Peptides against a protein of PDB entry 3ZOQ. Designs and how they scored, part 152

Target 1, 223 residues: chain A of PDB entry 3ZOQ
Amino acid sequence: QLLQDSWWNQLKEEFEKPYYQELREMLKREYAEQTIYPDSRDIFNALHYTSYDDVKVVILGQDPYHGPGQAQGLSFSVKPGVKQPPSLKNIFLELQQDIGCSIPNHGSLVSWAKQGVLLLNTVLTVRRGQANSHKGKGWERLTDRIIDVLSERERPVIFILWGRHAQMKKERIDTSKHFIIESTHPSPFSARNGFFGSRPFSRANAYLEKMGEAPIDWCIKDL

## One batch from the design tools (peptide; made by RFdiffusion4, then SolubleMPNN)

Design b2_p24_5_s4 (from b2_p24_5, 15 letters changed)
Fold by OpenDDE base, seed 1:
Structure b2_p24_5_s4 (fold): chain B 223 residues (1-223), chain A 24 residues (1-24)
Amino acid sequence: as target 1 above (223 residues)
Amino acid sequence: SELEEEKKEREYEIALLEELEAAQ
């Protein structure tokens, strides 16, 4: 996919590396022979909606939703008309308790992405019905590089790391420059152990305000 | 390390949770 110039400048060398070529060949086979999500045109939506320079906040996910019509290339986000997954519902519950937002009638987080929230999964594709099926195929190396180049950026970034999987990326983040908001995962199995009440949205905006930047409008309008 | 193994286990746990979410 064609990336914005700002991301291309940061990542162009990765696409020429053998690991990515192997990943690309794998993906060609997978998309041809299997049902893969998201749509191939949506794989890099996180980078499409949020340029390298415009990133204010990063929210890390694992891999895309593996059900029909769900994944749209943004972590935790689902296409309009798709039932909100339990984790996303909990995200909206925390959003409501944190800053008073209404629960939206859809699960699209595109409005966040357009404001500078990079909704990045560590793995960017998945086989239908098989969670984490594309783990260890090369995506993690690319997405690690995305984290690295953001960490190297002079302008601070806020990283929201829900759960241990995302928190494993802390070692790649220069905490002398960047802010990290950590809690348990929004999953029903972990949300009550720290995610609820963590107030990541107000905390993120507090950092942005401290930096003299415009806060994120986290509230999502109905469609 | 034990910590690394625990982290990996949590990755699989999240994947399992996603499967459960999809089944609901």
Scores: peptide ipSAE 0.030, ipTM 0.667, DockQ to the pose 0.255
Fold by OpenDDE base, seed 5:
Structure b2_p24_5_s4 (fold): chain B 223 residues (1-223), chain A 24 residues (1-24)
Amino acid sequence: as target 1 above (223 residues)
Amino acid sequence: SELEEEKKEREYEIALLEELEAAQ
């Protein structure tokens, strides 16, 4: 896929490395032989919607939803018309309690991405019905590099790290320049242990305002 | 290492949660 110039400049060296070439060949076979999500044209949607220079906030997920029509290349996000997964429902509940947004009638977070919220999974593809099936195939090395180049950026970034998996990336983030918002995961199994009431949306906007940047309009309009 | 094992367990936990969530 063609990336925006700003991301290409940051990542071009990765695409020439053997690990990425092997990943690419693996993906070619996977997409040819099995049902893989998201659509191959949507794999890099997070980078398409949010350029390197436009990143204000990063929200990390593990890997895409593995059900039909769900994944759209953005962490936690689902295509319009798809039932909202439980974690996403909880995200919207916290959004409502935090800053008063109504719960949207769809689960697409594209509006966040367009405003500078990088909705990045650490693994960018998955086999149908097999969560984490593309773990350890090379995506993590690329997405670690994405985190690294953002960490090296002089202009500050806000990292929202829900759950232990995302929080493992904290060591890669220069906290002298960047801000981290941490809580438990929005999953029903963990949300009541710290996610609810964590107010990540207002806190993120507070940091943006301190930096003299426009806040994110987190409220999502119905379709 | 213990740290690596702990990391693997955390990743496994998230994968399980995602599986359960997707199955609903």
Scores: peptide ipSAE 0.031, ipTM 0.657, DockQ to the pose 0.214
Fold by OpenDDE base, seed 4:
Structure b2_p24_5_s4 (fold): chain B 223 residues (1-223), chain A 24 residues (1-24)
Amino acid sequence: as target 1 above (223 residues)
Amino acid sequence: SELEEEKKEREYEIALLEELEAAQ
């Protein structure tokens, strides 16, 4: 897929590497032979909505939702009209408690992405009904590079790392330049163990303000 | 290593949670 120039400049060397070519060929077969999410044109939506230079905040997910019509290439986000998954519901509950936002009538986080919130999954595709089915196929190497080039950026980034999977990426982040907000995962199985009350949204905005940047408008309007 | 095992466990946990979420 065509990427914005800012991301292309950071990632062009990766796309020429054998691992990515193998990944690409694998994906061609997967998309041809079975149902893969998200739509192939949406795989890099996180990078499409948020340029390398415009990234203010990163929220890491594992892999896309694997149900029909859900995934839109953004971590935790679902297309309008799709029932909000439990983790996303908890995200909105924390958002409401943190900064007073109303619960939106949809689950699309595109408005965050357009403001500089990179909603990045570590694995960018999945087979229908098979969570984590594309783990270990090459995506992790690319997304690690995405984290690396952001870590190398002079302008600070805020990384929101929910759960241990995301937190394992902390070793790739230069904490002398960048800020990390950590808590348990928003999943119903872990949210009460630290996610609720973690106030990641206000904390992120506090960091942005300290850096002299505009805060994120985290509140999502109804469609 | 212990870290690798923990990582695998968490990845499995998240995958399982995603399956449960998709089933709703």
Scores: peptide ipSAE 0.031, ipTM 0.678, DockQ to the pose 0.258
Fold by OpenDDE base, seed 3:
Structure b2_p24_5_s4 (fold): chain B 223 residues (1-223), chain A 24 residues (1-24)
Amino acid sequence: as target 1 above (223 residues)
Amino acid sequence: SELEEEKKEREYEIALLEELEAAQ
Protein backbone atom coordinates (compact mmCIF):
# COMPACT_ATOMS: atom_id res chain seq x y z
CA GLN B 1 0.00 0.00 0.00
CA LEU B 2 1.00 3.59 -0.63
CA LEU B 3 1.53 5.56 2.58
CA GLN B 4 1.40 9.29 3.13
CA ASP B 5 4.77 11.01 2.87
CA SER B 6 5.07 11.66 6.61
CA TRP B 7 4.82 7.97 7.52
CA TRP B 8 6.81 6.85 4.49
CA ASN B 9 9.74 8.98 5.60
CA GLN B 10 9.63 7.37 9.05
CA LEU B 11 9.13 3.77 7.90
CA LYS B 12 10.77 3.45 4.46
CA GLU B 13 13.81 1.69 5.92
CA GLU B 14 11.60 -1.01 7.45
CA PHE B 15 9.97 -1.82 4.12
CA GLU B 16 13.38 -2.68 2.64
CA LYS B 17 14.27 -5.11 5.44
CA PRO B 18 14.06 -8.89 4.90
CA TYR B 19 11.46 -9.42 7.64
CA TYR B 20 9.00 -7.10 5.91
CA GLN B 21 9.62 -8.62 2.50
CA GLU B 22 8.91 -12.04 4.00
CA LEU B 23 5.76 -10.65 5.62
CA ARG B 24 4.60 -9.26 2.28
CA GLU B 25 5.16 -12.59 0.55
CA MET B 26 3.27 -14.37 3.32
CA LEU B 27 0.37 -11.91 3.00
CA LYS B 28 0.22 -12.39 -0.77
CA ARG B 29 -0.26 -16.13 -0.23
CA GLU B 30 -2.74 -15.61 2.60
CA TYR B 31 -4.96 -13.19 0.67
CA ALA B 32 -4.89 -15.52 -2.34
CA GLU B 33 -5.69 -18.73 -0.44
CA GLN B 34 -7.69 -17.54 2.60
CA THR B 35 -10.24 -14.92 3.58
CA ILE B 36 -8.13 -12.27 5.30
CA TYR B 37 -9.29 -9.16 7.16
CA PRO B 38 -9.30 -6.30 6.72
CA ASP B 39 -9.48 -5.72 2.97
CA SER B 40 -5.92 -5.36 1.71
CA ARG B 41 -6.62 -1.73 0.82
CA ASP B 42 -7.53 -1.02 4.46
CA ILE B 43 -4.51 -2.58 6.21
CA PHE B 44 -2.82 0.79 6.80
CA ASN B 45 -5.97 2.86 7.40
CA ALA B 46 -4.70 3.98 10.81
CA LEU B 47 -1.71 5.61 9.10
CA HIS B 48 -3.86 6.95 6.26
CA TYR B 49 -6.28 8.77 8.57
CA THR B 50 -3.62 10.07 10.97
CA SER B 51 -0.30 11.38 9.64
CA TYR B 52 2.91 11.05 11.63
CA ASP B 53 2.92 14.74 12.56
CA ASP B 54 -0.80 14.84 13.36
CA VAL B 55 -0.73 12.03 15.94
CA LYS B 56 -1.94 13.33 19.31
CA VAL B 57 -3.12 10.10 20.95
CA VAL B 58 -2.32 6.42 20.36
CA ILE B 59 -4.71 3.61 21.28
CA LEU B 60 -3.16 0.15 20.88
CA GLY B 61 -5.10 -2.98 19.98
CA GLN B 62 -3.94 -6.54 19.41
CA ASP B 63 -5.20 -7.68 16.00
CA PRO B 64 -8.22 -6.99 13.74
CA TYR B 65 -11.71 -8.37 14.23
CA HIS B 66 -11.97 -11.63 12.28
CA GLY B 67 -15.67 -11.59 11.38
CA PRO B 68 -17.17 -10.61 8.01
CA GLY B 69 -17.36 -6.87 7.38
CA GLN B 70 -16.04 -5.87 10.82
CA ALA B 71 -12.42 -4.74 10.55
CA GLN B 72 -11.65 -1.43 8.86
CA GLY B 73 -7.95 -1.11 9.69
CA LEU B 74 -8.51 0.79 12.96
CA SER B 75 -8.14 -0.73 16.44
CA PHE B 76 -11.49 -1.43 18.19
CA SER B 77 -13.42 0.20 15.32
CA VAL B 78 -16.07 -1.51 13.17
CA LYS B 79 -17.62 -0.40 9.89
CA PRO B 80 -21.00 1.34 10.02
CA GLY B 81 -23.88 -1.12 10.08
CA VAL B 82 -21.86 -3.69 12.03
CA LYS B 83 -22.99 -4.70 15.52
CA GLN B 84 -20.76 -3.18 18.18
CA PRO B 85 -18.47 -5.80 19.75
CA PRO B 86 -18.57 -6.13 23.57
CA SER B 87 -15.24 -4.34 24.14
CA LEU B 88 -16.36 -1.43 21.97
CA LYS B 89 -19.66 -1.22 23.83
CA ASN B 90 -17.70 -0.92 27.07
CA ILE B 91 -15.50 1.79 25.54
CA PHE B 92 -18.65 3.79 24.75
CA LEU B 93 -20.03 3.19 28.25
CA GLU B 94 -16.84 4.60 29.75
CA LEU B 95 -16.99 7.50 27.28
CA GLN B 96 -20.51 8.27 28.47
CA GLN B 97 -19.56 8.17 32.15
CA ASP B 98 -16.30 10.05 31.60
CA ILE B 99 -17.43 13.05 29.55
CA GLY B 100 -21.17 12.59 28.97
CA CYS B 101 -21.19 11.49 25.33
CA SER B 102 -24.20 9.59 24.04
CA ILE B 103 -23.68 6.06 22.76
CA PRO B 104 -23.57 6.22 18.95
CA ASN B 105 -25.74 4.04 16.72
CA HIS B 106 -22.61 2.70 14.97
CA GLY B 107 -19.11 1.56 15.89
CA SER B 108 -16.90 3.57 13.56
CA LEU B 109 -14.08 5.47 15.26
CA VAL B 110 -13.00 7.25 12.05
CA SER B 111 -13.89 10.62 13.61
CA TRP B 112 -11.25 9.98 16.29
CA ALA B 113 -8.66 9.00 13.69
CA LYS B 114 -9.29 12.19 11.70
CA GLN B 115 -8.57 14.25 14.82
CA GLY B 116 -5.19 12.67 15.51
CA VAL B 117 -6.04 9.47 17.40
CA LEU B 118 -3.86 6.71 15.96
CA LEU B 119 -5.94 3.53 16.29
CA LEU B 120 -3.11 1.03 15.87
CA ASN B 121 -3.23 -2.75 16.18
CA THR B 122 0.12 -4.45 16.84
CA VAL B 123 -0.83 -7.06 14.22
CA LEU B 124 -2.58 -5.64 11.15
CA THR B 125 -4.18 -8.71 9.53
CA VAL B 126 -6.07 -11.85 10.55
CA ARG B 127 -7.65 -14.94 8.98
CA ARG B 128 -11.43 -15.18 9.08
CA GLY B 129 -12.52 -16.83 12.30
CA GLN B 130 -8.96 -17.33 13.57
CA ALA B 131 -7.89 -14.79 16.18
CA ASN B 132 -4.13 -14.11 16.33
CA SER B 133 -3.53 -16.23 13.22
CA HIS B 134 -0.97 -13.71 11.93
CA LYS B 135 0.83 -13.26 15.25
CA GLY B 136 4.62 -13.48 15.02
CA LYS B 137 4.76 -13.04 11.24
CA GLY B 138 6.48 -9.64 11.17
CA TRP B 139 3.77 -7.07 11.90
CA GLU B 140 4.92 -6.64 15.50
CA ARG B 141 8.37 -5.51 14.34
CA LEU B 142 6.87 -2.85 12.07
CA THR B 143 4.39 -1.61 14.67
CA ASP B 144 7.15 -1.53 17.28
CA ARG B 145 9.00 0.78 14.90
CA ILE B 146 5.87 2.96 14.63
CA ILE B 147 5.87 3.29 18.42
CA ASP B 148 9.62 3.98 18.40
CA VAL B 149 9.47 6.82 15.85
CA LEU B 150 6.59 8.40 17.77
CA SER B 151 8.57 8.09 20.99
CA GLU B 152 11.51 9.81 19.29
CA ARG B 153 9.29 12.69 18.13
CA GLU B 154 9.84 15.98 19.94
CA ARG B 155 6.15 16.88 20.05
CA PRO B 156 4.55 14.88 22.90
CA VAL B 157 2.16 11.96 22.35
CA ILE B 158 -0.42 10.42 24.69
CA PHE B 159 -0.40 6.61 24.75
CA ILE B 160 -3.53 4.86 26.00
CA LEU B 161 -2.58 1.31 27.02
CA TRP B 162 -5.52 -0.94 27.90
CA GLY B 163 -4.53 -4.28 29.40
CA ARG B 164 -1.21 -6.04 29.98
CA HIS B 165 -0.56 -6.80 26.31
CA ALA B 166 -0.58 -3.12 25.33
CA GLN B 167 1.27 -2.16 28.52
CA MET B 168 4.21 -4.32 27.43
CA LYS B 169 4.99 -1.52 24.96
CA LYS B 170 5.64 0.98 27.77
CA GLU B 171 9.37 0.15 27.72
CA ARG B 172 9.55 1.64 24.20
CA ILE B 173 8.04 5.00 25.24
CA ASP B 174 10.17 7.90 26.49
CA THR B 175 8.13 9.00 29.52
CA SER B 176 10.25 12.13 29.88
CA LYS B 177 8.45 13.49 26.79
CA HIS B 178 5.27 11.44 26.42
CA PHE B 179 2.27 10.61 28.58
CA ILE B 180 0.82 7.18 29.34
CA ILE B 181 -2.72 6.34 30.44
CA GLU B 182 -3.04 2.76 31.72
CA SER B 183 -5.97 0.61 32.85
CA THR B 184 -7.36 -2.88 32.49
CA HIS B 185 -8.75 -3.89 29.10
CA PRO B 186 -12.32 -2.87 28.07
CA SER B 187 -13.14 -6.57 27.53
CA PRO B 188 -16.08 -7.88 29.58
CA PHE B 189 -13.53 -10.16 31.24
CA SER B 190 -11.55 -7.24 32.71
CA ALA B 191 -13.48 -3.95 32.36
CA ARG B 192 -14.93 -4.06 35.89
CA ASN B 193 -11.44 -4.47 37.35
CA GLY B 194 -10.25 -0.98 36.42
CA PHE B 195 -11.27 0.11 32.92
CA PHE B 196 -14.60 1.50 34.06
CA GLY B 197 -13.90 4.71 35.93
CA SER B 198 -10.41 5.11 34.43
CA ARG B 199 -11.61 8.19 32.47
CA PRO B 200 -9.05 7.93 29.66
CA PHE B 201 -10.83 10.46 27.43
CA SER B 202 -10.92 13.40 29.85
CA ARG B 203 -7.39 12.57 31.02
CA ALA B 204 -6.10 12.58 27.45
CA ASN B 205 -7.74 15.95 26.81
CA ALA B 206 -6.26 17.33 30.02
CA TYR B 207 -2.77 16.46 28.76
CA LEU B 208 -3.51 18.02 25.37
CA GLU B 209 -4.62 21.23 27.05
CA LYS B 210 -1.41 21.30 29.10
CA MET B 211 0.51 21.07 25.82
CA GLY B 212 -1.48 23.98 24.38
CA GLU B 213 -3.17 21.72 21.83
CA ALA B 214 -6.81 21.38 20.86
CA PRO B 215 -8.59 18.59 22.72
CA ILE B 216 -10.16 15.61 20.96
CA ASP B 217 -13.90 15.71 20.37
CA TRP B 218 -14.50 12.16 21.55
CA CYS B 219 -18.28 12.30 21.10
CA ILE B 220 -19.39 10.39 18.02
CA LYS B 221 -22.41 11.54 16.03
CA ASP B 222 -25.03 9.11 14.80
CA LEU B 223 -25.04 8.23 11.12
CA SER A 1 7.99 -15.74 33.87
CA GLU A 2 4.94 -14.30 35.59
CA LEU A 3 4.80 -11.45 33.10
CA GLU A 4 4.94 -13.82 30.15
CA GLU A 5 2.19 -15.96 31.66
CA GLU A 6 -0.02 -12.92 32.25
CA LYS A 7 0.56 -11.80 28.69
CA LYS A 8 -0.46 -15.21 27.33
CA GLU A 9 -3.53 -15.27 29.54
CA ARG A 10 -4.69 -11.87 28.29
CA GLU A 11 -4.10 -12.88 24.69
CA TYR A 12 -6.22 -15.96 25.29
CA GLU A 13 -9.02 -13.90 26.86
CA ILE A 14 -9.12 -11.52 23.91
CA ALA A 15 -9.03 -14.37 21.42
CA LEU A 16 -11.84 -16.15 23.24
CA LEU A 17 -13.95 -12.99 23.22
CA GLU A 18 -13.39 -12.58 19.50
CA GLU A 19 -14.46 -16.18 18.90
CA LEU A 20 -17.67 -15.55 20.85
CA GLU A 21 -18.32 -12.41 18.83
CA ALA A 22 -17.82 -14.30 15.58
CA ALA A 23 -20.37 -16.89 16.69
CA GLN A 24 -23.10 -14.25 17.14
Scores: peptide ipSAE 0.029, ipTM 0.664, DockQ to the pose 0.336

Design b2_p24_6_s1 (from b2_p24_6, 13 letters changed)
Fold by OpenDDE base, seed 4:
Structure b2_p24_6_s1 (fold): chain B 223 residues (1-223), chain A 24 residues (1-24)
Amino acid sequence: as target 1 above (223 residues)
Amino acid sequence: SAEDEAIRAEEEAFAAELEAEAAA
């Protein structure tokens, strides 16, 4: 649960608040009594891989995958060896059409995280087989604060907001400083209604270049 | 929202497939 100094400085006050203490106590009980994903050591992987100062791009998800072996503390990402969920497959299809990347033989987005792509879920834990089982338990307040402190940062951030859930967070983002890329969700339910052809990867890199920053290498190598 | 519910349903269906595979 130890965070990098840059995130700790931004979030330390939240961890001292009653809501987070209650959340922590709940999680201790849940992990002891239930199968909870991701592994407790992986809950804050998004913050571990991408420091506050290193964030270039944010991709918001709802809550972790709740199947066995899937979640690794990064939105949309699955551990190597796990079948790619339909939404992730569509993400890779758009990646291929947008910038020509090959479809990887795994679903790990760690390489994005290491380059400054914060893969943040609104809720950071889930019970096995029970989607949104940890909704309304305190995570949303913490992750809202994460969005807030990024919005307050002087150095611009690119927010990629797929679907209505993520787009609801737009009200917390200072669009005078930060860039927003919006489309429908990559889910098969909505992907054909705007996600495909939205070209979020090239658009994100275009913003980074305008900012004088190195673009993201979105292409993922096979393992 | 209806969209969120549909997205969750898709993820749940996929998770169920993984559970079935793990149990086989």
Scores: peptide ipSAE 0.396, ipTM 0.888, DockQ to the pose 0.863
Fold by OpenDDE base, seed 2:
Structure b2_p24_6_s1 (fold): chain B 223 residues (1-223), chain A 24 residues (1-24)
Amino acid sequence: as target 1 above (223 residues)
Amino acid sequence: SAEDEAIRAEEEAFAAELEAEAAA
């Protein structure tokens, strides 16, 4: 896929590396032989909606939803018309309690992405019905590089790290420049152990305001 | 981790529900 100039400048070297070429070849086979999510055109939606320079906040996920019609290339986000997954429901519950937003009638987080919230999964593709099926195939190296180039950026970024998987990336983040908001994962399994009441949305906006940047309008309108 | 496994299990259960709905 063709990336925006700002991301291309940051990642072009990765695309020439053998690991990425191997990943691309793997993906070609997978998309030809299996049902893979998201749509191949949507793999880099997080980067498409949010340029390198426009990133204000990063929310890390693991890999895409693997059910039909769910994944749209954005972490935690689902296409309109798809039932909201439990974790996403809890995200909206926390959003409501944190800053008073209503629960939207859909699960698309595109409005966040358009405002500078990079909704990045560690792995960007998955086989239908097979969670983590594309783990260890090369995506992690690319997405680590995405984190790295953001960490190296002079303009501060806010990283929201829900759960252990995301928090493992903390070592790649220069906390002298960037801000980290950590809590347990929004999954029903862990949400009551710290996610609820963590107020990541207001905290993120507080950091943005300290930086002299416009806050994110986290409220999502109904479709 | 136990958390990761639980999260995956939850997502799998939800995905299975969607599959069932799609097949109906």
Scores: peptide ipSAE 0.398, ipTM 0.888, DockQ to the pose 0.887
Fold by OpenDDE base, seed 3:
Structure b2_p24_6_s1 (fold): chain B 223 residues (1-223), chain A 24 residues (1-24)
Amino acid sequence: as target 1 above (223 residues)
Amino acid sequence: SAEDEAIRAEEEAFAAELEAEAAA
């Protein structure tokens, strides 16, 4: 698989391990026999858009959207032209309240990724219409390693952990070096219990400023 | 977890809406 050099250096050993080879074989069968999201070329988009060294912020998701045309290999993000999922709508509502950004006319978070926001799902593929269908098949081990190598990085990272699933990864993060922003999930189920008003975007930028780094331009332009 | 399941259920409902639109 083609990754940027910085990620390849961090993950090359994983790709030679049996678990990943088994995962790849599974995926070959799945993509051949089922409709799998995202497109196979988009599986590692999070790593493609945001190199290991350029990561400033990590936002963890569970697995890709499983509806047609949605997933583009970035957590919470949907391809332009696709209706914004409820969680994403709430993300934009919080963004507006936090730092005044307008609600974009699309749901693509690529502009965040290009600025150093690693939009990582813990599972990177899914069958159409079957949430978590690829859970426990090997992705979690790879994405755990991604978190680990970021945790081991000397330059600090900001981890935004929405909901319990993401927060379970906190134990893998060296909080003596890295910053954690935690709240309830942006889902309508939980957003009013802590996500709204959590101001993750301004808080992330505050940490970046303390580190002497450029803040993220979280505002998304219309297409 | 129960939270994860509830979150997925909402996303599933939305995905179902998209499927319906795609079929129309």
Scores: peptide ipSAE 0.390, ipTM 0.886, DockQ to the pose 0.855
Fold by OpenDDE base, seed 1:
Structure b2_p24_6_s1 (fold): chain B 223 residues (1-223), chain A 24 residues (1-24)
Amino acid sequence: as target 1 above (223 residues)
Amino acid sequence: SAEDEAIRAEEEAFAAELEAEAAA
């Protein structure tokens, strides 16, 4: 599936590079020989739902969920009907405490993506049951480029960086133009050490308002 | 990092739960 024109213009050169061709060949083998998540058609869902020009907020994840039926090509998001992972549950708890949203009965963040929240993992595929199994295979170079082209964009972006892995990308972000919201990761391991009470959603909207942009409706409706 | 390992452990545990449910 072809990327939207806005992303294609930003990334077309990457797709011609050897590293991406090697990644593609690797993925062909992986999808043929093993169970890989997300579905191959969903790999670029973050870019499909949120065009380059429409990006208002970026939320970075590491790699897709590796359990059955979970990953849908969006960071932290799970397909409807799938139990909410612990980190996602904590995201919704913070959302409730931050701006009063009800906890949804599903874990799909597609509504955020459609509003300009780029839900990007640094690695876009994973083997079933094997976290980070596709680390170092080329995705990081592409997703770094995604961050770079957003950083280079004149129109400001808000980057929400939960945990150290995401925060390592801060060096690629022009903080003179863009806004960064940092806290500990929503994981149960770290959420009580700074994520809870960080109020990333209201803070993001505050920045959007200062920019003269429409805020994100972070509240997710039940399905 | 310890954080990354903990996050992975949680994801693995949750995935294992889903696998168990899928197998039942």
Scores: peptide ipSAE 0.377, ipTM 0.881, DockQ to the pose 0.880

Design b2_p24_6_s2 (from b2_p24_6, 13 letters changed)
Fold by OpenDDE base, seed 4:
Order: sequence, then structure tokens, then C-alpha cells
Structure b2_p24_6_s2 (fold): chain B 223 residues (1-223), chain A 24 residues (1-24)
Amino acid sequence: as target 1 above (223 residues)
Amino acid sequence: SEEEEARRALEEAFAAELEAEAAA
């Protein structure tokens, strides 16, 4: 069994489908022939850190960082010791302005994941230096199913959708039951057009409080 | 933690499968 019981129960049928088997075969070839990120041991980190039942918030990314040592299997997150990418720097700037958190000296978002923030990329692998190289290879079907089963969950979820790519997934979310926080992407190319000042962290916690749930401690401690 | 160890074990198993099958 690859996943925790809660996710396995939700996704086991997907792993038996032809598309996933084809994806798996593709990945075997890719990891053998190319430098692929993240490490194969980190592909499902988002699901490992945050069980199906523990999901409180979802933050959608597109695909992993494609530079050496960056991708951690969590959307927007980078391994400790890695320079913070521009989008992540902007996320921390908004975090500081929103709720007063200090800018951490690293880019790991594992502390969010452990609190129920599912840091999910829609595509879970990428070739070195080739953004979107694994787009359309089967990951999107699996990650769409992840969104679907969360949407079907009785306990409400908060979806944070930065940018058009993530916002395209809104059609799969039951907005009568779940909450959505939308803005432009934290990328330097778009952050000034709506991401800055969007206050997604305080807004997410406000929804959690309304639901009678504990808020997320978004502040990240230095290592 | 025990949970982190279990997680690592599962990921290592997956990685091993990918590597073994890619080598075949």
C-alpha cells in the first residue's frame, strides 16, 4: 500500500485504472532516462503529510520546481537550505502583511502540511529544467480525482486558488459546501495585480473558526 | 515520528518499484 488508509480508500480505484498504469510506466522510463523532480520518494509527500480526513485547506500548484534540490513534493514548498523562489518569497511577504508572521529563513511548508494544509500540485513530476514537461501524462486525472473526493467530503474544505490554472479547478468544487479563496498568482508577474493584499491566511482561518475548527498556525519558525 | 517513519517506508517502497521496473 502506497498511501495512508484514508487516501487509499479514496484513490485505490484510480490506481487500478489503465491511465494510471500508463502514467506509472511513463514515470519508470522518465526516472531511468532523465533527471526528474521531485525525488521518486517525495512524489506523494502532500498526501503523506496530510491525510484525507485531516485536510482543512487546499493550496493548488501547477507542477514541481524544476531546479536541482528545490521540489519537495509539496506545492510552492522548497527543501531547507534552498533559496526561496520568487513566488514563495511573495507568499511570505503576503503572510507577513496579512497576519504579521516573520519571513522564515527557509522555504519549507511542511509545518502547514502537518496542520492539514494539502499542498497539492496538479502535476506531481517534472523534468529538470523543463517546466510542464509532464503535463497531460495522467497526473491531472489523478489530482482531479483528489479534488473530487475532497469536494464530496461532508466536512467542509477551504480551497485557496491562486491564478487561472488553479481557478480552473473551481468547477469541480461544490461551492455550496466548501469555501474558495481566489486571487492572482503570487508570481512576480501577477502578484501586484491582486495577490498582495488578498489576505488568504487570515481569511482561511476565519472560515475555520466559523466551522468550529482550530485555525492554522501559518507562521513558520526558522530552522 | 512513527508517522514520518511509516511515510518514508512507503515512499521508499514506491521508489524501489520504479527503479526495479525501470531496470527491467
Scores: peptide ipSAE 0.026, ipTM 0.608, DockQ to the pose 0.025; fails the geometry check
Fold by OpenDDE base, seed 5:
Structure b2_p24_6_s2 (fold): chain B 223 residues (1-223), chain A 24 residues (1-24)
Amino acid sequence: as target 1 above (223 residues)
Amino acid sequence: SEEEEARRALEEAFAAELEAEAAA
């Protein structure tokens, strides 16, 4: 049987809605007929690693990496042994400049997730080699609800919104309770226009400290 | 944790459905 958990309590109503059932049916077909990422067991890894109550920071991505072995169900994160994508490399460069962390020899952000950083994509699956192939299929409604229930939470959350896509979610966030960190996207196409030097990691920790919460150890150890 | 394991179990059940359909 399935035990009750913090995310289930927040999202169970969504899972019963027609849009989600249709999404599931679509995904069944997609995983049967196409190569879909991440692995079906990893789709909800962001929620697995970071409970509703444990969320301290949210980092929004768009959709998973669409190359073999890359996506692990966490925004911007790649499995160990996988070459760091350009955006992730830039994230680590900013991390180094912001708070002095060494650039890790891998791209797994699981250590962040375990500390309360919800690494959420707005779309949680993708076809191999086809970016945004599952856009508009129902994920956005679920992930909007995830943002909504976090916004409704009394304990403050820090939302890191890189780029326009993520920033469009700002309207769903109660800024009287929660904190927003915005910049351009870490993509090579936009990073130099505001992402670099934005210091999201130290700023996030500053908010956590103001809340009396333990800061995130953003530094990632080599594997 | 038990909560995480419960969520994982849900995901595994879904994965099993997907795999069963893929294998058919």
Scores: peptide ipSAE 0.025, ipTM 0.595, DockQ to the pose 0.026
Fold by OpenDDE base, seed 2:
Structure b2_p24_6_s2 (fold): chain B 223 residues (1-223), chain A 24 residues (1-24)
Amino acid sequence: as target 1 above (223 residues)
Amino acid sequence: SEEEEARRALEEAFAAELEAEAAA
């Protein structure tokens, strides 16, 4: 099996469905004929780092970074040594203003993932230099199912939804059980319109504390 | 850690499968 038991139990039926088989065949062709990101070994990193049962917070992205060496299978995250993309820089600026964290010298959010922050893109692959090139190929159906099974979970989840694309997923979330934190996207084009000052990190921790759960240590150490 | 090793093993298996089929 491709995933750990907790996610496998939730998603195994999806992998047997025709849409996913077609997606898989598409991916085989794409990885053979094109430069695709992330590395095929990293596609499901979000699920590998954060088990179904360990999810506390979900941060939705759209699709992976499409530049060399950037994407590591986690939304908004980049591999160490990679220059922080503008949106990520703004995320760290808000983090600093929200809870006083220092700006890290790298862009890896793995430490969040290991604490139960599911860093999920709705589309999990992309062609080099071609944003949204794998949109509408089947990933959205799988990632919608991921949202669905989390929504169905009894233990509450906090969904952080930056921008319109992520916010479109609200209809799939049972707000009687789960919490939603919304703002504009951290992109330079939208961050000043609501992302800055939205304090998603402290708000998420406040919800966790109310639920009797340990807060996330959002501060990222330098490497 | 054992968990990280298990993760890497699964990812490598998936990658190998994709690569093998793409090469066919």
Scores: peptide ipSAE 0.024, ipTM 0.596, DockQ to the pose 0.025; fails the geometry check
Fold by OpenDDE base, seed 1:
Structure b2_p24_6_s2 (fold): chain B 223 residues (1-223), chain A 24 residues (1-24)
Amino acid sequence: as target 1 above (223 residues)
Amino acid sequence: SEEEEARRALEEAFAAELEAEAAA
């Protein structure tokens, strides 16, 4: 079993479905024939770092970074020592303006994941240099199920939905029970049109406090 | 931690499976 935590109970039926078996066979071929990111050992890092029961916040991405050494199986996150991508830089700028955190000297968001921030891409793999190359291959069905089972959870979740792609998932979220924070995407092409000043971090913590939950320490220490 | 070790072991097993299929 790929998952030996609370996620397995939620997702085990998906792994037995034909679409997932076909996806798995595709991935075997892709990893054999192409350079695929992230490393096969890191595909499910979002679920490994943040159990189903421990999810407090969800941040949705589209697909992994497609450059060497970047993707680590967490949306928007890059491995230590990797230059921060433009969207991530803007995330940290908003973090600084929102709650006063210093800009970290690395791009790893693992500290968020360990606190209950599910950093989920809707597509979990990509070919080197080919954005969205694994779109429509089966990942979206699995990640839709992840959103569904979180929506069905009794304990509320905060969904941070940056940009239209993530916002399309709102239809799967019970907004009578869960909280949604929406803005434009942190991409340089859209950040000035609503992402900057959206204060998603303080707003998320305000919801957590209202629910009697511990807030997220969003500030990232230097390595 | 034991949890991190278990995670690493599972990921390694998955990677090994993908690699084995690639080599076959």
Scores: peptide ipSAE 0.024, ipTM 0.599, DockQ to the pose 0.025

